# Ledger of designs, part 18: peptides against a protein of PDB entry 7MKK

Target 1, 71 residues: chain A of PDB entry 7MKK
Amino acid sequence: SMKEKVKAKLVEIRKFVPFIRRVRIDFQDTLSKVQGHRLDALVNLLDREDVSMSSLNKIEVIIDKLRTRFN

## One batch from the design tools (peptide; made by RFdiffusion4, then SolubleMPNN)

Design b1_p12_7_s4 (from b1_p12_7 with E1D E2K E9K)
Fold by OpenDDE base, seed 5:
Structure b1_p12_7_s4 (fold): chain B 71 residues (1-71), chain A 12 residues (1-12)
Amino acid sequence: as target 1 above (71 residues)
Amino acid sequence: DKELDELLKELE
């Protein structure tokens, strides 16, 4: 079901939360306030259970871009 | 989410 797919994808995406947190901390002096806030919001969103598939797909792209730029 | 969209746009 779609519900099961969302749950499975959320579990996989959550594996990158430590990485996102490290980017936020390690680059906090070079990130703008708005960039820092957006990364914080990203982490907070992943703590929720009601994340949509659309949001998870966007987050996957964001993580790939973060990995390319920061590691 | 608007904030995610803006973050994605900024990282493009």
Scores: peptide ipSAE 0.154, ipTM 0.730, DockQ to the pose 0.911
Fold by OpenDDE base, seed 1:
Structure b1_p12_7_s4 (fold): chain B 71 residues (1-71), chain A 12 residues (1-12)
Amino acid sequence: as target 1 above (71 residues)
Amino acid sequence: DKELDELLKELE
């Protein structure tokens, strides 16, 4: 079902939460306050159980961009 | 999510 697909995707994306947190901390001084806040919000979003597939797909793109920029 | 969309735009 779509619900099962969302749950599976969420599990996979959540594996990157430690990475996102690390980026937020390690680059805190180089990120704008707004960018830092958005990364915090991203982590908070991934703590939720009601995230849509659309949001998860966007988050995947964000993670890929973070990996490219921040290793 | 508006905040997510804005983050995506900044990373583009």
Scores: peptide ipSAE 0.166, ipTM 0.742, DockQ to the pose 0.826; fails the geometry check
Fold by OpenDDE base, seed 2:
Structure b1_p12_7_s4 (fold): chain B 71 residues (1-71), chain A 12 residues (1-12)
Amino acid sequence: as target 1 above (71 residues)
Amino acid sequence: DKELDELLKELE
């Protein structure tokens, strides 16, 4: 079901929360204040249980871009 | 999410 797909994807995406937190801290001086705030918001979003598949797909793209730039 | 969309745009 779509519900089960969302849950499975959320579990996989949450594995990158420690990485996102490390980017936020390690590059705090390089990131703009607004970029730092948006990374914080991203982590907070992943703590929720009602995240849509559309949002999860966007977050996956963001994580891939972060991995390319920061590690 | 508006903030997510803006973050994605900045990383593109």
Scores: peptide ipSAE 0.285, ipTM 0.823, DockQ to the pose 0.845
Fold by OpenDDE base, seed 4:
Structure b1_p12_7_s4 (fold): chain B 71 residues (1-71), chain A 12 residues (1-12)
Amino acid sequence: as target 1 above (71 residues)
Amino acid sequence: DKELDELLKELE
C-alpha cells in the first residue's frame, strides 16, 4: 500500500538525519540564516510520521545535493 | 512543503 511505501521510505530517509544535522553544524558559519533554518526544518519534518511521499521524494533529492556539496 | 521547495531550489 501507499502507506507502507511511505513508512519504508521514511525509515530509509531518516538514516540521513545525522548527516543533515552535521551539515547544519559544520557549515553553520557558511550557511545563510535562511539555509540554516531550512535544514533545521528539514530535520524536524523527518521526526514526524505524517510526511507525504511527495515530500519524501523531494527530501531524497535534497539529501543527494547535500551529499554532493558537503560530503 | 514551501520550505522544502525553497531549499531544493537553493540547492539546484
Scores: peptide ipSAE 0.360, ipTM 0.854, DockQ to the pose 0.904

Design b1_p12_8_s1 (from b1_p12_8, 4 letters changed)
Fold by OpenDDE base, seed 2:
Structure b1_p12_8_s1 (fold): chain B 71 residues (1-71), chain A 12 residues (1-12)
Amino acid sequence: as target 1 above (71 residues)
Amino acid sequence: MDELLDQLLEEL
């Protein structure tokens, strides 16, 4: 079902939470205060269960951009 | 949620 797909995607995306937290800390001086705050908010968002597939797909792209820019 | 994600996508 779509609900099962969303749950599976959320589990996969949550594997990157440690990476997002490391980027936020290790590059705090490179990131703007606003960017740092948005990364904190992204981590908090991933703790929720009511995340849409559309949002999860956007988060996947964000993670790919973070990987490209920050290792 | 979408505004936050869209802003991050624009800035990165």
Scores: peptide ipSAE 0.737, ipTM 0.938, DockQ to the pose 0.961
Fold by OpenDDE base, seed 5:
Structure b1_p12_8_s1 (fold): chain B 71 residues (1-71), chain A 12 residues (1-12)
Amino acid sequence: as target 1 above (71 residues)
Amino acid sequence: MDELLDQLLEEL
Protein backbone atom coordinates (compact mmCIF):
# COMPACT_ATOMS: atom_id res chain seq x y z
CA SER B 1 0.00 0.00 0.00
CA MET B 2 0.98 3.69 -0.22
CA LYS B 3 1.08 3.77 3.61
CA GLU B 4 3.60 0.90 3.66
CA LYS B 5 5.75 2.65 1.00
CA VAL B 6 5.78 5.85 3.08
CA LYS B 7 6.84 3.91 6.20
CA ALA B 8 9.62 2.12 4.31
CA LYS B 9 10.89 5.40 2.78
CA LEU B 10 10.84 7.10 6.20
CA VAL B 11 12.99 4.29 7.66
CA GLU B 12 15.53 4.71 4.84
CA ILE B 13 15.65 8.53 5.13
CA ARG B 14 16.10 8.33 8.94
CA LYS B 15 19.44 6.54 8.34
CA PHE B 16 20.82 9.93 7.21
CA VAL B 17 19.84 11.83 10.41
CA PRO B 18 23.37 11.42 11.88
CA PHE B 19 24.83 12.85 8.65
CA ILE B 20 22.49 15.89 8.69
CA ARG B 21 23.40 16.51 12.36
CA ARG B 22 27.13 16.37 11.49
CA VAL B 23 26.74 18.84 8.60
CA ARG B 24 24.85 21.20 10.94
CA ILE B 25 27.63 21.06 13.57
CA ASP B 26 30.75 20.88 11.37
CA PHE B 27 29.65 23.75 9.09
CA GLN B 28 27.86 25.88 11.68
CA ASP B 29 30.14 28.87 11.00
CA THR B 30 29.76 28.51 7.20
CA LEU B 31 25.98 28.12 7.17
CA SER B 32 23.77 31.15 7.69
CA LYS B 33 21.77 31.22 10.94
CA VAL B 34 18.62 30.56 8.88
CA GLN B 35 20.18 27.56 7.08
CA GLY B 36 21.29 26.11 10.42
CA HIS B 37 17.79 26.49 11.85
CA ARG B 38 16.29 24.84 8.75
CA LEU B 39 18.60 21.82 9.14
CA ASP B 40 17.59 21.53 12.81
CA ALA B 41 13.94 21.67 11.76
CA LEU B 42 14.56 19.00 9.08
CA VAL B 43 15.96 16.61 11.73
CA ASN B 44 12.94 17.29 13.95
CA LEU B 45 10.56 16.58 11.05
CA LEU B 46 12.13 13.13 10.61
CA ASP B 47 11.07 12.23 14.19
CA ARG B 48 7.42 12.54 13.08
CA GLU B 49 5.26 9.75 11.64
CA ASP B 50 2.95 12.04 9.61
CA VAL B 51 5.45 12.76 6.79
CA SER B 52 4.09 12.57 3.23
CA MET B 53 5.77 10.77 0.33
CA SER B 54 6.15 14.18 -1.38
CA SER B 55 8.06 15.52 1.63
CA LEU B 56 10.22 12.37 1.83
CA ASN B 57 11.15 12.71 -1.85
CA LYS B 58 12.18 16.36 -1.26
CA ILE B 59 14.23 15.29 1.79
CA GLU B 60 16.04 12.68 -0.34
CA VAL B 61 17.07 15.41 -2.82
CA ILE B 62 18.19 17.65 0.07
CA ILE B 63 20.37 14.83 1.46
CA ASP B 64 21.94 14.32 -1.99
CA LYS B 65 22.70 18.06 -2.23
CA LEU B 66 24.21 18.05 1.29
CA ARG B 67 26.41 15.08 0.35
CA THR B 68 27.59 16.80 -2.83
CA ARG B 69 28.40 20.08 -1.05
CA PHE B 70 29.73 18.88 2.32
CA ASN B 71 31.09 15.33 1.64
CA MET A 1 6.75 21.42 6.18
CA ASP A 2 6.77 21.87 2.41
CA GLU A 3 7.85 25.54 2.62
CA LEU A 4 10.87 24.60 4.78
CA LEU A 5 11.88 21.85 2.37
CA ASP A 6 11.39 24.10 -0.67
CA GLN A 7 13.60 26.77 0.95
CA LEU A 8 16.35 24.21 1.62
CA LEU A 9 16.11 22.95 -1.98
CA GLU A 10 16.49 26.52 -3.26
CA GLU A 11 19.50 27.34 -1.05
CA LEU A 12 21.51 24.14 -1.61
Scores: peptide ipSAE 0.737, ipTM 0.938, DockQ to the pose 0.964
Fold by OpenDDE base, seed 3:
Structure b1_p12_8_s1 (fold): chain B 71 residues (1-71), chain A 12 residues (1-12)
Amino acid sequence: as target 1 above (71 residues)
Amino acid sequence: MDELLDQLLEEL
């Protein structure tokens, strides 16, 4: 079902939470206060269970951009 | 929530 696909995608995206937290810490002085706050909010968002597939797809692209820029 | 993600996508 779509619900099962969302749950599976959320599990996969949550594997990158340690990476997002690391970027937030390691580049704290390089990131603007706004960007740092948005990364914190992104980590908090991934603690939720009601994340849409659309949001999860956006988060995947964000992670890819973070990897390209910061690793 | 979508606004936050859209802002991150624009900035990165």
Scores: peptide ipSAE 0.736, ipTM 0.938, DockQ to the pose 0.962
Fold by OpenDDE base, seed 1:
Structure b1_p12_8_s1 (fold): chain B 71 residues (1-71), chain A 12 residues (1-12)
Amino acid sequence: as target 1 above (71 residues)
Amino acid sequence: MDELLDQLLEEL
């Protein structure tokens, strides 16, 4: 079902939470205050269970961009 | 939620 796909995708995306937290800390001085705050909000969002597939797909692209820029 | 993500996508 779509619900099962969302749950599976959320589990996979949550594996990158330590990476996002690390980028936020290691590059705090490079990131704008707004970007830092948005990364904090992104981590908090991933603690939720009510995340759509559309949002999870956007988060995947964000993670890929973070990986390209920061490691 | 979508606004936050869209802003991050635009800035990165």
Scores: peptide ipSAE 0.737, ipTM 0.938, DockQ to the pose 0.963

Design b1_p12_8_s2 (from b1_p12_8 with E3S M4L D11E)
Fold by OpenDDE base, seed 3:
Structure b1_p12_8_s2 (fold): chain B 71 residues (1-71), chain A 12 residues (1-12)
Amino acid sequence: as target 1 above (71 residues)
Amino acid sequence: DDSLLDELLEEL
């Protein structure tokens, strides 16, 4: 079901939370305050259970961009 | 929170 797919995707995306936190900390001085705040909010978003597949797909792209830019 | 994600996508 779509619900099961969303749950599975969320579990996989959550594996990158430590990476997002690391980017936030290691590059704090090069990030704007706004960007830092947005990364914090992204981590908080991934703690939620009501994340849509659309959002998860966007987050996957964001993670790829972070990996390309920062590590 | 689509606005947050859209903003990040735009900036990165």
Scores: peptide ipSAE 0.730, ipTM 0.936, DockQ to the pose 0.950
Fold by OpenDDE base, seed 1:
Structure b1_p12_8_s2 (fold): chain B 71 residues (1-71), chain A 12 residues (1-12)
Amino acid sequence: as target 1 above (71 residues)
Amino acid sequence: DDSLLDELLEEL
């Protein structure tokens, strides 16, 4: 079901929460205040259980962009 | 929140 697919995707995306937190901390001085706040909000969003597949797909792209820029 | 995610996508 779509619900099961969303849950599975959320589990996979949550594996990158430590990475997002690390980027937020390690690059805090180079990130703008608004970008730092948005990364914090992103981590908080991933703590929720009501995240849509559309949002999870966007988050996957964001993670890829973070990896390209900061890894 | 799609607005948050869209903003991040545009900035990165």
Scores: peptide ipSAE 0.729, ipTM 0.935, DockQ to the pose 0.957
Fold by OpenDDE base, seed 5:
Structure b1_p12_8_s2 (fold): chain B 71 residues (1-71), chain A 12 residues (1-12)
Amino acid sequence: as target 1 above (71 residues)
Amino acid sequence: DDSLLDELLEEL
C-alpha cells in the first residue's frame, strides 16, 4: 500500500538525520542564520509520522545536494 | 512543510 511505501521511505530517509545535524553544526559559521534554522526545521520534520511521499522525495534530493556541497 | 522544502531546494 501507499502507506507502507511511505513508512519504508521515511525509515530510509531518517538514516540521514545524523548527517543533517552534522552539517548544521560543522558549517554553522558559514551558513546564514536562516539556513541553519531551515536545517533544524528539516530534522524536526523527519521526527513526524505524517510526512507525504512528495515531501520525502524532496528531502532525498535535499540530502543529495547537502552531500555534494558539504561532504 | 512544503514551503520549507521548496526553499531549501531553491537555495541548494
Scores: peptide ipSAE 0.729, ipTM 0.936, DockQ to the pose 0.842
Fold by OpenDDE base, seed 2:
Structure b1_p12_8_s2 (fold): chain B 71 residues (1-71), chain A 12 residues (1-12)
Amino acid sequence: as target 1 above (71 residues)
Amino acid sequence: DDSLLDELLEEL
């Protein structure tokens, strides 16, 4: 079901939360204050259970961009 | 929040 797919993807995306937190901290001086705040908000978003598949797909792209830029 | 994600996608 779609609900099960969302749940599975959320579990997979959450595996990257530590990475996002490390980017936020390790590159705090490179990031603007607003960028830092947005990364904090992203982590908070991933703590929720009501994240849509659309959002999860966007987050996946964001993680890929973070990996490319910061690692 | 989709707006948050869209902003991140644009800036990165």
Scores: peptide ipSAE 0.730, ipTM 0.935, DockQ to the pose 0.957

Design b1_p12_8_s3 (from b1_p12_8 with D1M D11M)
Fold by OpenDDE base, seed 5:
Order: structure tokens, then sequence, then C-alpha cells
Structure b1_p12_8_s3 (fold): chain B 71 residues (1-71), chain A 12 residues (1-12)
């Protein structure tokens, strides 16, 4: 079902939460205050169960951009 | 949620 697909995608995306937290800390002085707040909000969002597939696909792109920019 | 993600996508 779509619900099962969303749950599976959420499990995969949650594997990157430690990476997002690490970027937020290690590059705090390079990030703008707004960028830092948005990364904190992203981590908090991934603690939720009510995340749409559309949101999860956007989060995947965000993670790819973070990997490209911050290793 | 989507608006925050869209803003973050544009900022990176």
Amino acid sequence: as target 1 above (71 residues)
Amino acid sequence: MDEMLDELLEML
C-alpha cells in the first residue's frame, strides 16, 4: 500500500539523521542562522510518523545537496 | 512542512 511505501521510505531517510545533525554542528559557523534553524526543523520532522511521500522525496534531495556541499 | 522544505531546497 501507499502507507507501507511511506513507512519504508521514512525508515531509509531516518538513516541520514545522524549525518544531518553532524552537518548542523560541524558547519554551524558557516551556515546562516536560518539554515541552522531549518536543519533543526528537518531533524524534528523526521521524528514524526505523518510525513508524506512528497516530503520524503524532497528530503532525499536535501540530503544529496548536503552530501555534495558538506561531504 | 512542504513550505519549509521548499525554502531549505532553495537555500542549499
Scores: peptide ipSAE 0.688, ipTM 0.932, DockQ to the pose 0.891
Fold by OpenDDE base, seed 1:
Structure b1_p12_8_s3 (fold): chain B 71 residues (1-71), chain A 12 residues (1-12)
Amino acid sequence: as target 1 above (71 residues)
Amino acid sequence: MDEMLDELLEML
C-alpha cells in the first residue's frame, strides 16, 4: 500500500539523520542562520510519523544536495 | 511543512 511505501521511505531517510545533524554542527559557521534553522526543523520533522511521500522525496533531494556540498 | 522544505531546496 501507499502507507507501507511511505513507512519504508521514512525508515530509509531516517538513516541520514546523523549526517544532517553532523552537517548542522560542523558547518554551523558556513551555513546561514536560516539554513541552520531549516536543518534543525528538518531533523525534527523526521521524528514525526505523519510525513507525506512528497515531503520524503523532497528530503531525499535535500540530502543529496547536502552530500554534494558538504561531503 | 512543504513550504519549509521548498525554501531549504532553494537555499542549497
Scores: peptide ipSAE 0.688, ipTM 0.931, DockQ to the pose 0.889
Fold by OpenDDE base, seed 4:
Structure b1_p12_8_s3 (fold): chain B 71 residues (1-71), chain A 12 residues (1-12)
Amino acid sequence: as target 1 above (71 residues)
Amino acid sequence: MDEMLDELLEML
């Protein structure tokens, strides 16, 4: 079901929460205030259970961009 | 949610 797909995707995306937190801390001086705030918001978003598949797909792209830019 | 994510996508 779509619900089970969302849950599975959320579990996979949550594996990157430690990485996102690490980027936020390690690059705090490089990130703009807005970027830092958005990363904080992203981490908070991933604590929720009501994240759509559309949002999860966007988050996956964000993580890929973070990995490319911040190692 | 989507607006914040869209903004973050544009910023990175």
Scores: peptide ipSAE 0.689, ipTM 0.932, DockQ to the pose 0.927
Fold by OpenDDE base, seed 3:
Parts: sequence; C-alpha cells; structure tokens
Structure b1_p12_8_s3 (fold): chain B 71 residues (1-71), chain A 12 residues (1-12)
Amino acid sequence: as target 1 above (71 residues)
Amino acid sequence: MDEMLDELLEML
C-alpha cells in the first residue's frame, strides 16, 4: 500500500539523521542562521510519523545536495 | 512543512 511505501521510505531517510546533525554542527559557522534553523527543523520533522511521500522525496534531494556540498 | 523544505532546496 501507499502507507507501507511511506513507512519504508521514512525508515530509509531516518538513516541520514546522524549525517544531517553532523553537517549542522561541523558547518555551523559556514551556514547562514536560516540554513542552520532549517536543518534543525528537518531533523525534528523526521521524528514524526505523519510525513508525506512528497516531503520524503524532497528530503532525499536535500540529503543528496548536503552530501555533494559537505562530503 | 512543504514550504520550509522547498525553501531549503532553493538555499542549497
């Protein structure tokens, strides 16, 4: 079902939470205040269970951009 | 939530 696909995608995306937290800390002085706040909000969002597939797909692209820029 | 994600996508 779509609900099962969302749950599976959320489990996969949550594996990157430690990476997002690390970027937020290691590059705190390089990131703008707004970028830092949004990364904090992104981590908090991933603690929720009611995240849409659309949001999860956007988060995947964000993680790919973070990997390209910061790793 | 989608707006915040869209803005973050634009900033990176």
Scores: peptide ipSAE 0.689, ipTM 0.932, DockQ to the pose 0.969; fails the geometry check

Design b1_p12_8_s4 (from b1_p12_8, 4 letters changed)
Fold by OpenDDE base, seed 3:
Order: sequence, then structure tokens, then C-alpha cells
Structure b1_p12_8_s4 (fold): chain B 71 residues (1-71), chain A 12 residues (1-12)
Amino acid sequence: as target 1 above (71 residues)
Amino acid sequence: MDSLLDELLEEL
């Protein structure tokens, strides 16, 4: 079901939370305050259970961009 | 929440 797919995707995306936190810390001086705040909010978002597939797909792209830019 | 993600996508 779509619900099961969303849950599975969320589990996979959550594996990148440590990476997002690391980017936030290691590059704090090069990030704007706004960007840092947004990364914090992203981590908090991934603690939620009510995340849509659309959001998860966006987050996947964000993670790819972070990996390309930072590590 | 979509606004947050859209902003990040735009800036990165």
C-alpha cells in the first residue's frame, strides 16, 4: 500500500539524519543563520510520522544536494 | 513544511 511505501521511505531517509546534523555542525560558519535554522528544522521534520511521499522525495533531493556540496 | 523544503531546494 501507499502507506507502507511511505513508512519504508521514511525509514530509509532517516538514515541520513546523522549526515544532515554533521553538515549543520561542520559547516556552521559557512552557512547563513537561515540555512542553519532550516537544516535544524529538516532534522526535526524527520522525527515526525506524518510526512508525505512528496515531502520525502523532496528531502531525498535535498540530501543529494547536500552530499554534492558538502561531502 | 512544504515551504521549508522548497526553500532548501531553491537555495542548494
Scores: peptide ipSAE 0.684, ipTM 0.925, DockQ to the pose 0.957
Fold by OpenDDE base, seed 1:
Structure b1_p12_8_s4 (fold): chain B 71 residues (1-71), chain A 12 residues (1-12)
Amino acid sequence: as target 1 above (71 residues)
Amino acid sequence: MDSLLDELLEEL
């Protein structure tokens, strides 16, 4: 079901929460204040269970962009 | 939620 797919995707995306937190901390001085706040909000969003597949797909792209820029 | 993500996508 779509619900099961969403749960599975959420589990996979949550594996990158430590990475997002690390980027937020390590590059705090180079990120704008608004970008830092948005990364914090992103981490908080991933603590929720009511995240849509559309949102999870966007988050996956965001993680890829973060990896390209900061890894 | 989507606005936050869209903004991040555009900024990165």
Scores: peptide ipSAE 0.685, ipTM 0.925, DockQ to the pose 0.966; fails the geometry check
Fold by OpenDDE base, seed 5:
Structure b1_p12_8_s4 (fold): chain B 71 residues (1-71), chain A 12 residues (1-12)
Amino acid sequence: as target 1 above (71 residues)
Amino acid sequence: MDSLLDELLEEL
């Protein structure tokens, strides 16, 4: 079901939460305050269970961009 | 939720 697919995707995306937190901390001085806040908000978003597949797909792209830019 | 993600996508 779509619900099961979303749950599975969420589990996979959550594996990158430590990475996002690390980017936020390691590059705090080079990020703007608003960018730092947005990364914090992203981590908080991933603590939720009501995230859509569309949002999860966007988050996956964001993670890929973070990896390319910061590590 | 969507606005946050869209903003991040634009910035990165």
Scores: peptide ipSAE 0.684, ipTM 0.925, DockQ to the pose 0.844; fails the geometry check
Fold by OpenDDE base, seed 4:
Structure b1_p12_8_s4 (fold): chain B 71 residues (1-71), chain A 12 residues (1-12)
Amino acid sequence: as target 1 above (71 residues)
Amino acid sequence: MDSLLDELLEEL
């Protein structure tokens, strides 16, 4: 079901939460305050259970961009 | 939620 697929995707995306937290902290002085705030909000969002597949796909792209820019 | 993600996508 779609619900099962969303839950599975959420589990996979959550594996990158430590990476997002690391970027947020290690590059705090390089990031703008608004970027830092948005990364904090992203981490909090991933703790929720009501995230859509569309949102999870966007988050995956965000993570890829973070990996490209911040290792 | 969607606005946050869209803003991040635009900014990065």
Scores: peptide ipSAE 0.685, ipTM 0.925, DockQ to the pose 0.959

## One batch from the design tools (peptide; made by RFdiffusion4, then SolubleMPNN)

Design b2_p13_1_s1 (from b2_p13_1, 4 letters changed)
Fold by OpenDDE base, seed 4:
Structure b2_p13_1_s1 (fold): chain B 71 residues (1-71), chain A 13 residues (1-13)
Amino acid sequence: as target 1 above (71 residues)
Amino acid sequence: SDEELDKLLDELF
């Protein structure tokens, strides 16, 4: 079901939460204020259980961009 | 809102 797919995707995406947190902290001085806030919001979003598949797919792209830019 | 969240994600980087 779509619900089970969302849950599975969320579990996989959550594996990157520690990475997102590290980016937020390690680059705090170079990130813009709005970028920092958005990263915080992203982490908070991933704590929720009602995240859509569309959002999770977008988050996956964001994580890939972060990995490319911040290693 | 969901729309606001989508906008936030789209504009992250």
Scores: peptide ipSAE 0.087, ipTM 0.686, DockQ to the pose 0.140
Fold by OpenDDE base, seed 2:
Structure b2_p13_1_s1 (fold): chain B 71 residues (1-71), chain A 13 residues (1-13)
Amino acid sequence: as target 1 above (71 residues)
Amino acid sequence: SDEELDKLLDELF
């Protein structure tokens, strides 16, 4: 079911939460204040149980961009 | 809201 697919993808995306937190702190001086605040919001979002597949797909793209930019 | 979330994600970078 779509619900099961969402849960599975959420589990996979959550594996990158420690990475997102590290980017937020380690590159705080490189990021704009707005970007930093949005990363904080992103981490908080991934703690939720009600995240849509559409949102998870967007988050996956964001994580890929972060990995490219911040190693 | 979903709309606010979309805005946040689309404008992150």
Scores: peptide ipSAE 0.087, ipTM 0.685, DockQ to the pose 0.138
Fold by OpenDDE base, seed 1:
Structure b2_p13_1_s1 (fold): chain B 71 residues (1-71), chain A 13 residues (1-13)
Amino acid sequence: as target 1 above (71 residues)
Amino acid sequence: SDEELDKLLDELF
């Protein structure tokens, strides 16, 4: 059941990958090198299948922050 | 590692 919940959450979070990529590109000149690298790492993380629920919940918070700051 | 990933996420913004 928990495994199924993780898979479902991952599917939902992956819907925001295009948004994260767009932020990374559109604000490349505004973001620090570290921030850019972290966004790249975030996208790469979401390409994986072995992501914990804890990580997915943290990622959801990050996406909400990105949406607030970058629309 | 998972710990490094958690640190990355916590410190992203």
Scores: peptide ipSAE 0.087, ipTM 0.687, DockQ to the pose 0.139
Fold by OpenDDE base, seed 3:
Structure b2_p13_1_s1 (fold): chain B 71 residues (1-71), chain A 13 residues (1-13)
Amino acid sequence: as target 1 above (71 residues)
Amino acid sequence: SDEELDKLLDELF
């Protein structure tokens, strides 16, 4: 079911939460205030259980961009 | 809202 697929995707995406937190901290002085706040919001979003598949797919793209820019 | 969340994600980077 779509519900089970969402849960599975969320588990996979959550594996990158430590990475996102690390980017936020390590580059705090380089990131704009807006960028920092958005990263904080992204981490907080992934703590929720009611994230849509559409949002998770977008987040996956964002994580790929972060990995390219920040290792 | 869901719309504001989508905007945040689209404009993150």
Scores: peptide ipSAE 0.085, ipTM 0.683, DockQ to the pose 0.138

Design b2_p13_1_s2 (from b2_p13_1 with E1M E2D E10D)
Fold by OpenDDE base, seed 3:
Parts: C-alpha cells; sequence; structure tokens
Structure b2_p13_1_s2 (fold): chain B 71 residues (1-71), chain A 13 residues (1-13)
C-alpha cells in the first residue's frame, strides 16, 4: 500500500539523521543562522510518523545535495 | 512543512 511505501521510505531516510546532525554541527560557523535552523527543523520532521511521500522525496534530494557539498 | 523544505532546497544549494 501507499502507507507501507511511506513507512519503508521513512525508515531509509531516517538512516541519514546522524549525517544531517553532523553537517549541522561541523559546518555551524559556515551556515547562516537560517540554514542551521532549517537543518534542525529537518531532523525534527524526521522524528514524526505523519511525513508525506512528497516531503520524503524532497528530503532525499536535500540529503543528496548535502552529501555532494559536505561529503 | 513542504514550503520550509523548498526554502531549504533553494537556500542551501
Amino acid sequence: as target 1 above (71 residues)
Amino acid sequence: MDEELDELLDELF
């Protein structure tokens, strides 16, 4: 079902939470205050169970861009 | 929520 697909994708995306937290800390002095706040909000969002497939697809693109820029 | 993700996409990259 769509619900099962969302749950499976959320589990996969949550594997990157430690990476997002690490980027937020390691680049704190390089990131603007707004960028830092948005990374914090992104981590908090991934703690939720009601994340849409649309949001998860956007988060996947964000993670791919973070990996390209921040290793 | 989706707007904040779109803003993050636009401002980080």
Scores: peptide ipSAE 0.229, ipTM 0.813, DockQ to the pose 0.164
Fold by OpenDDE base, seed 4:
Structure b2_p13_1_s2 (fold): chain B 71 residues (1-71), chain A 13 residues (1-13)
Amino acid sequence: as target 1 above (71 residues)
Amino acid sequence: MDEELDELLDELF
């Protein structure tokens, strides 16, 4: 079902939460206050169970860009 | 929520 696909995608995306937290800490002095707040909000969003597939697909793009920029 | 993710994409990259 769509619900099962969302749950599976959320499990996969949650594997990157430690990476997002690491970027937030390691680049704290380089990130603007807004960028830092947005990364914190992204981590908090991934703690929820009611994330849409649309949101998860956008988050995947964000993670890919973070990996490209921050290794 | 989706708009905030779009803003995050625009702000970070």
Scores: peptide ipSAE 0.233, ipTM 0.817, DockQ to the pose 0.164
Fold by OpenDDE base, seed 5:
Structure b2_p13_1_s2 (fold): chain B 71 residues (1-71), chain A 13 residues (1-13)
Amino acid sequence: as target 1 above (71 residues)
Amino acid sequence: MDEELDELLDELF
């Protein structure tokens, strides 16, 4: 079902939470206050169970761009 | 949620 696909994708995306947290800390001095706050909000969003497939697809793009910029 | 993610995309990249 769509619900099962969302749950499976959320599990895969959550594997990158440690990476997002690391970027937030290691680059804190080079990130703007707003960028830092938004990374914190992204981590908090991934703690939720009610995340849409649309949001998860956007988060995947964000993670790919973070990986390109921050290693 | 989707708007905040769009804003994050616009500012980080």
Scores: peptide ipSAE 0.232, ipTM 0.815, DockQ to the pose 0.163
Fold by OpenDDE base, seed 2:
Structure b2_p13_1_s2 (fold): chain B 71 residues (1-71), chain A 13 residues (1-13)
Amino acid sequence: as target 1 above (71 residues)
Amino acid sequence: MDEELDELLDELF
């Protein structure tokens, strides 16, 4: 079902939460205050169970761009 | 949520 696909994708995306937290801390002096707050909000969003497939697809793009820029 | 993610994309990249 679509619900099962969302749950499976959320499990995969959550594997990158430690990476997002490390970017937030390791680059805190390079990031603007606003960028840092947005990364904190992204981590908090991934702790939720009610994330849409649309949001998860956008988060995947964000993670890929973070990996390219910061690692 | 989707708008906030679009804002994050615009702010970071």
Scores: peptide ipSAE 0.235, ipTM 0.818, DockQ to the pose 0.163

Design b2_p13_1_s3 (from b2_p13_1, 4 letters changed)
Fold by OpenDDE base, seed 3:
Structure b2_p13_1_s3 (fold): chain B 71 residues (1-71), chain A 13 residues (1-13)
Amino acid sequence: as target 1 above (71 residues)
Amino acid sequence: DDEELDKLLDELF
């Protein structure tokens, strides 16, 4: 079901939460206030249970960009 | 707010 797919995707994306938190801390002095706030919001979003598949797909792209830019 | 959240995601970087 779509619900099961969302849950599975959320579990996979949540594996990157430690990475996102690490980027936020390690690059705090380099990131703008807006970028820092957005990363905090991203982590907070992934703590929720009601994240849509659309949002999860967007987050996957964001994580790929973060990995490219911040290792 | 889902709209604000979508905007944050779309404009993050």
Scores: peptide ipSAE 0.098, ipTM 0.695, DockQ to the pose 0.139
Fold by OpenDDE base, seed 1:
Structure b2_p13_1_s3 (fold): chain B 71 residues (1-71), chain A 13 residues (1-13)
Amino acid sequence: as target 1 above (71 residues)
Amino acid sequence: DDEELDKLLDELF
């Protein structure tokens, strides 16, 4: 079902939460306040249970960009 | 929400 697909996708995306937190900390002094806030908001979003598939797909793109820039 | 994610995607970098 779509619900099961969302749950599976969320599990996979959540594997990157430690990476996002690490970026936020390691680059805190070089990130703008708004960039830092947005990274915090991204982590908070991934802690939710009601994240849509469309949101998860967008988050994958964001994570790919983070990986390209920060490792 | 999707609007916030769009802002993240476009403006985070």
Scores: peptide ipSAE 0.105, ipTM 0.694, DockQ to the pose 0.196
Fold by OpenDDE base, seed 2:
Structure b2_p13_1_s3 (fold): chain B 71 residues (1-71), chain A 13 residues (1-13)
Amino acid sequence: as target 1 above (71 residues)
Amino acid sequence: DDEELDKLLDELF
């Protein structure tokens, strides 16, 4: 089901939460203030259980961009 | 890259 697919994708994306937290802190002086605040919000979003598949797909792209830039 | 990231974040939030 779509619900099961969402849960599975959320589990995979949550593996990168520690990475996102590290980027937020380690590159705090490199990131704009707005980007820093948005990364905080991103981490908080991933703590939720009601994230849509559309949002998860966007988050996956964002994580890939973060990995390219910051490690 | 910064602009693209900002756009992606803006679409999400």
Scores: peptide ipSAE 0.093, ipTM 0.707, DockQ to the pose 0.956
Fold by OpenDDE base, seed 5:
Structure b2_p13_1_s3 (fold): chain B 71 residues (1-71), chain A 13 residues (1-13)
Amino acid sequence: as target 1 above (71 residues)
Amino acid sequence: DDEELDKLLDELF
């Protein structure tokens, strides 16, 4: 079901939460205030259980961009 | 709010 797919996707995306937290801290002085706030919001979003598949797909793209920019 | 969070994500880069 779509519900099961969402749950599975969320589990996979959550594996990157430690990485997102490290980017937020390690690059705090080079990130704009807005970028820092958005990273915090991203982590908070991934703590929720009611995230849509659309949002999870967008988050996957964002994580790929973060990995490219911040190693 | 999911809409606000979606906006933040869309504008992250």
Scores: peptide ipSAE 0.102, ipTM 0.699, DockQ to the pose 0.138

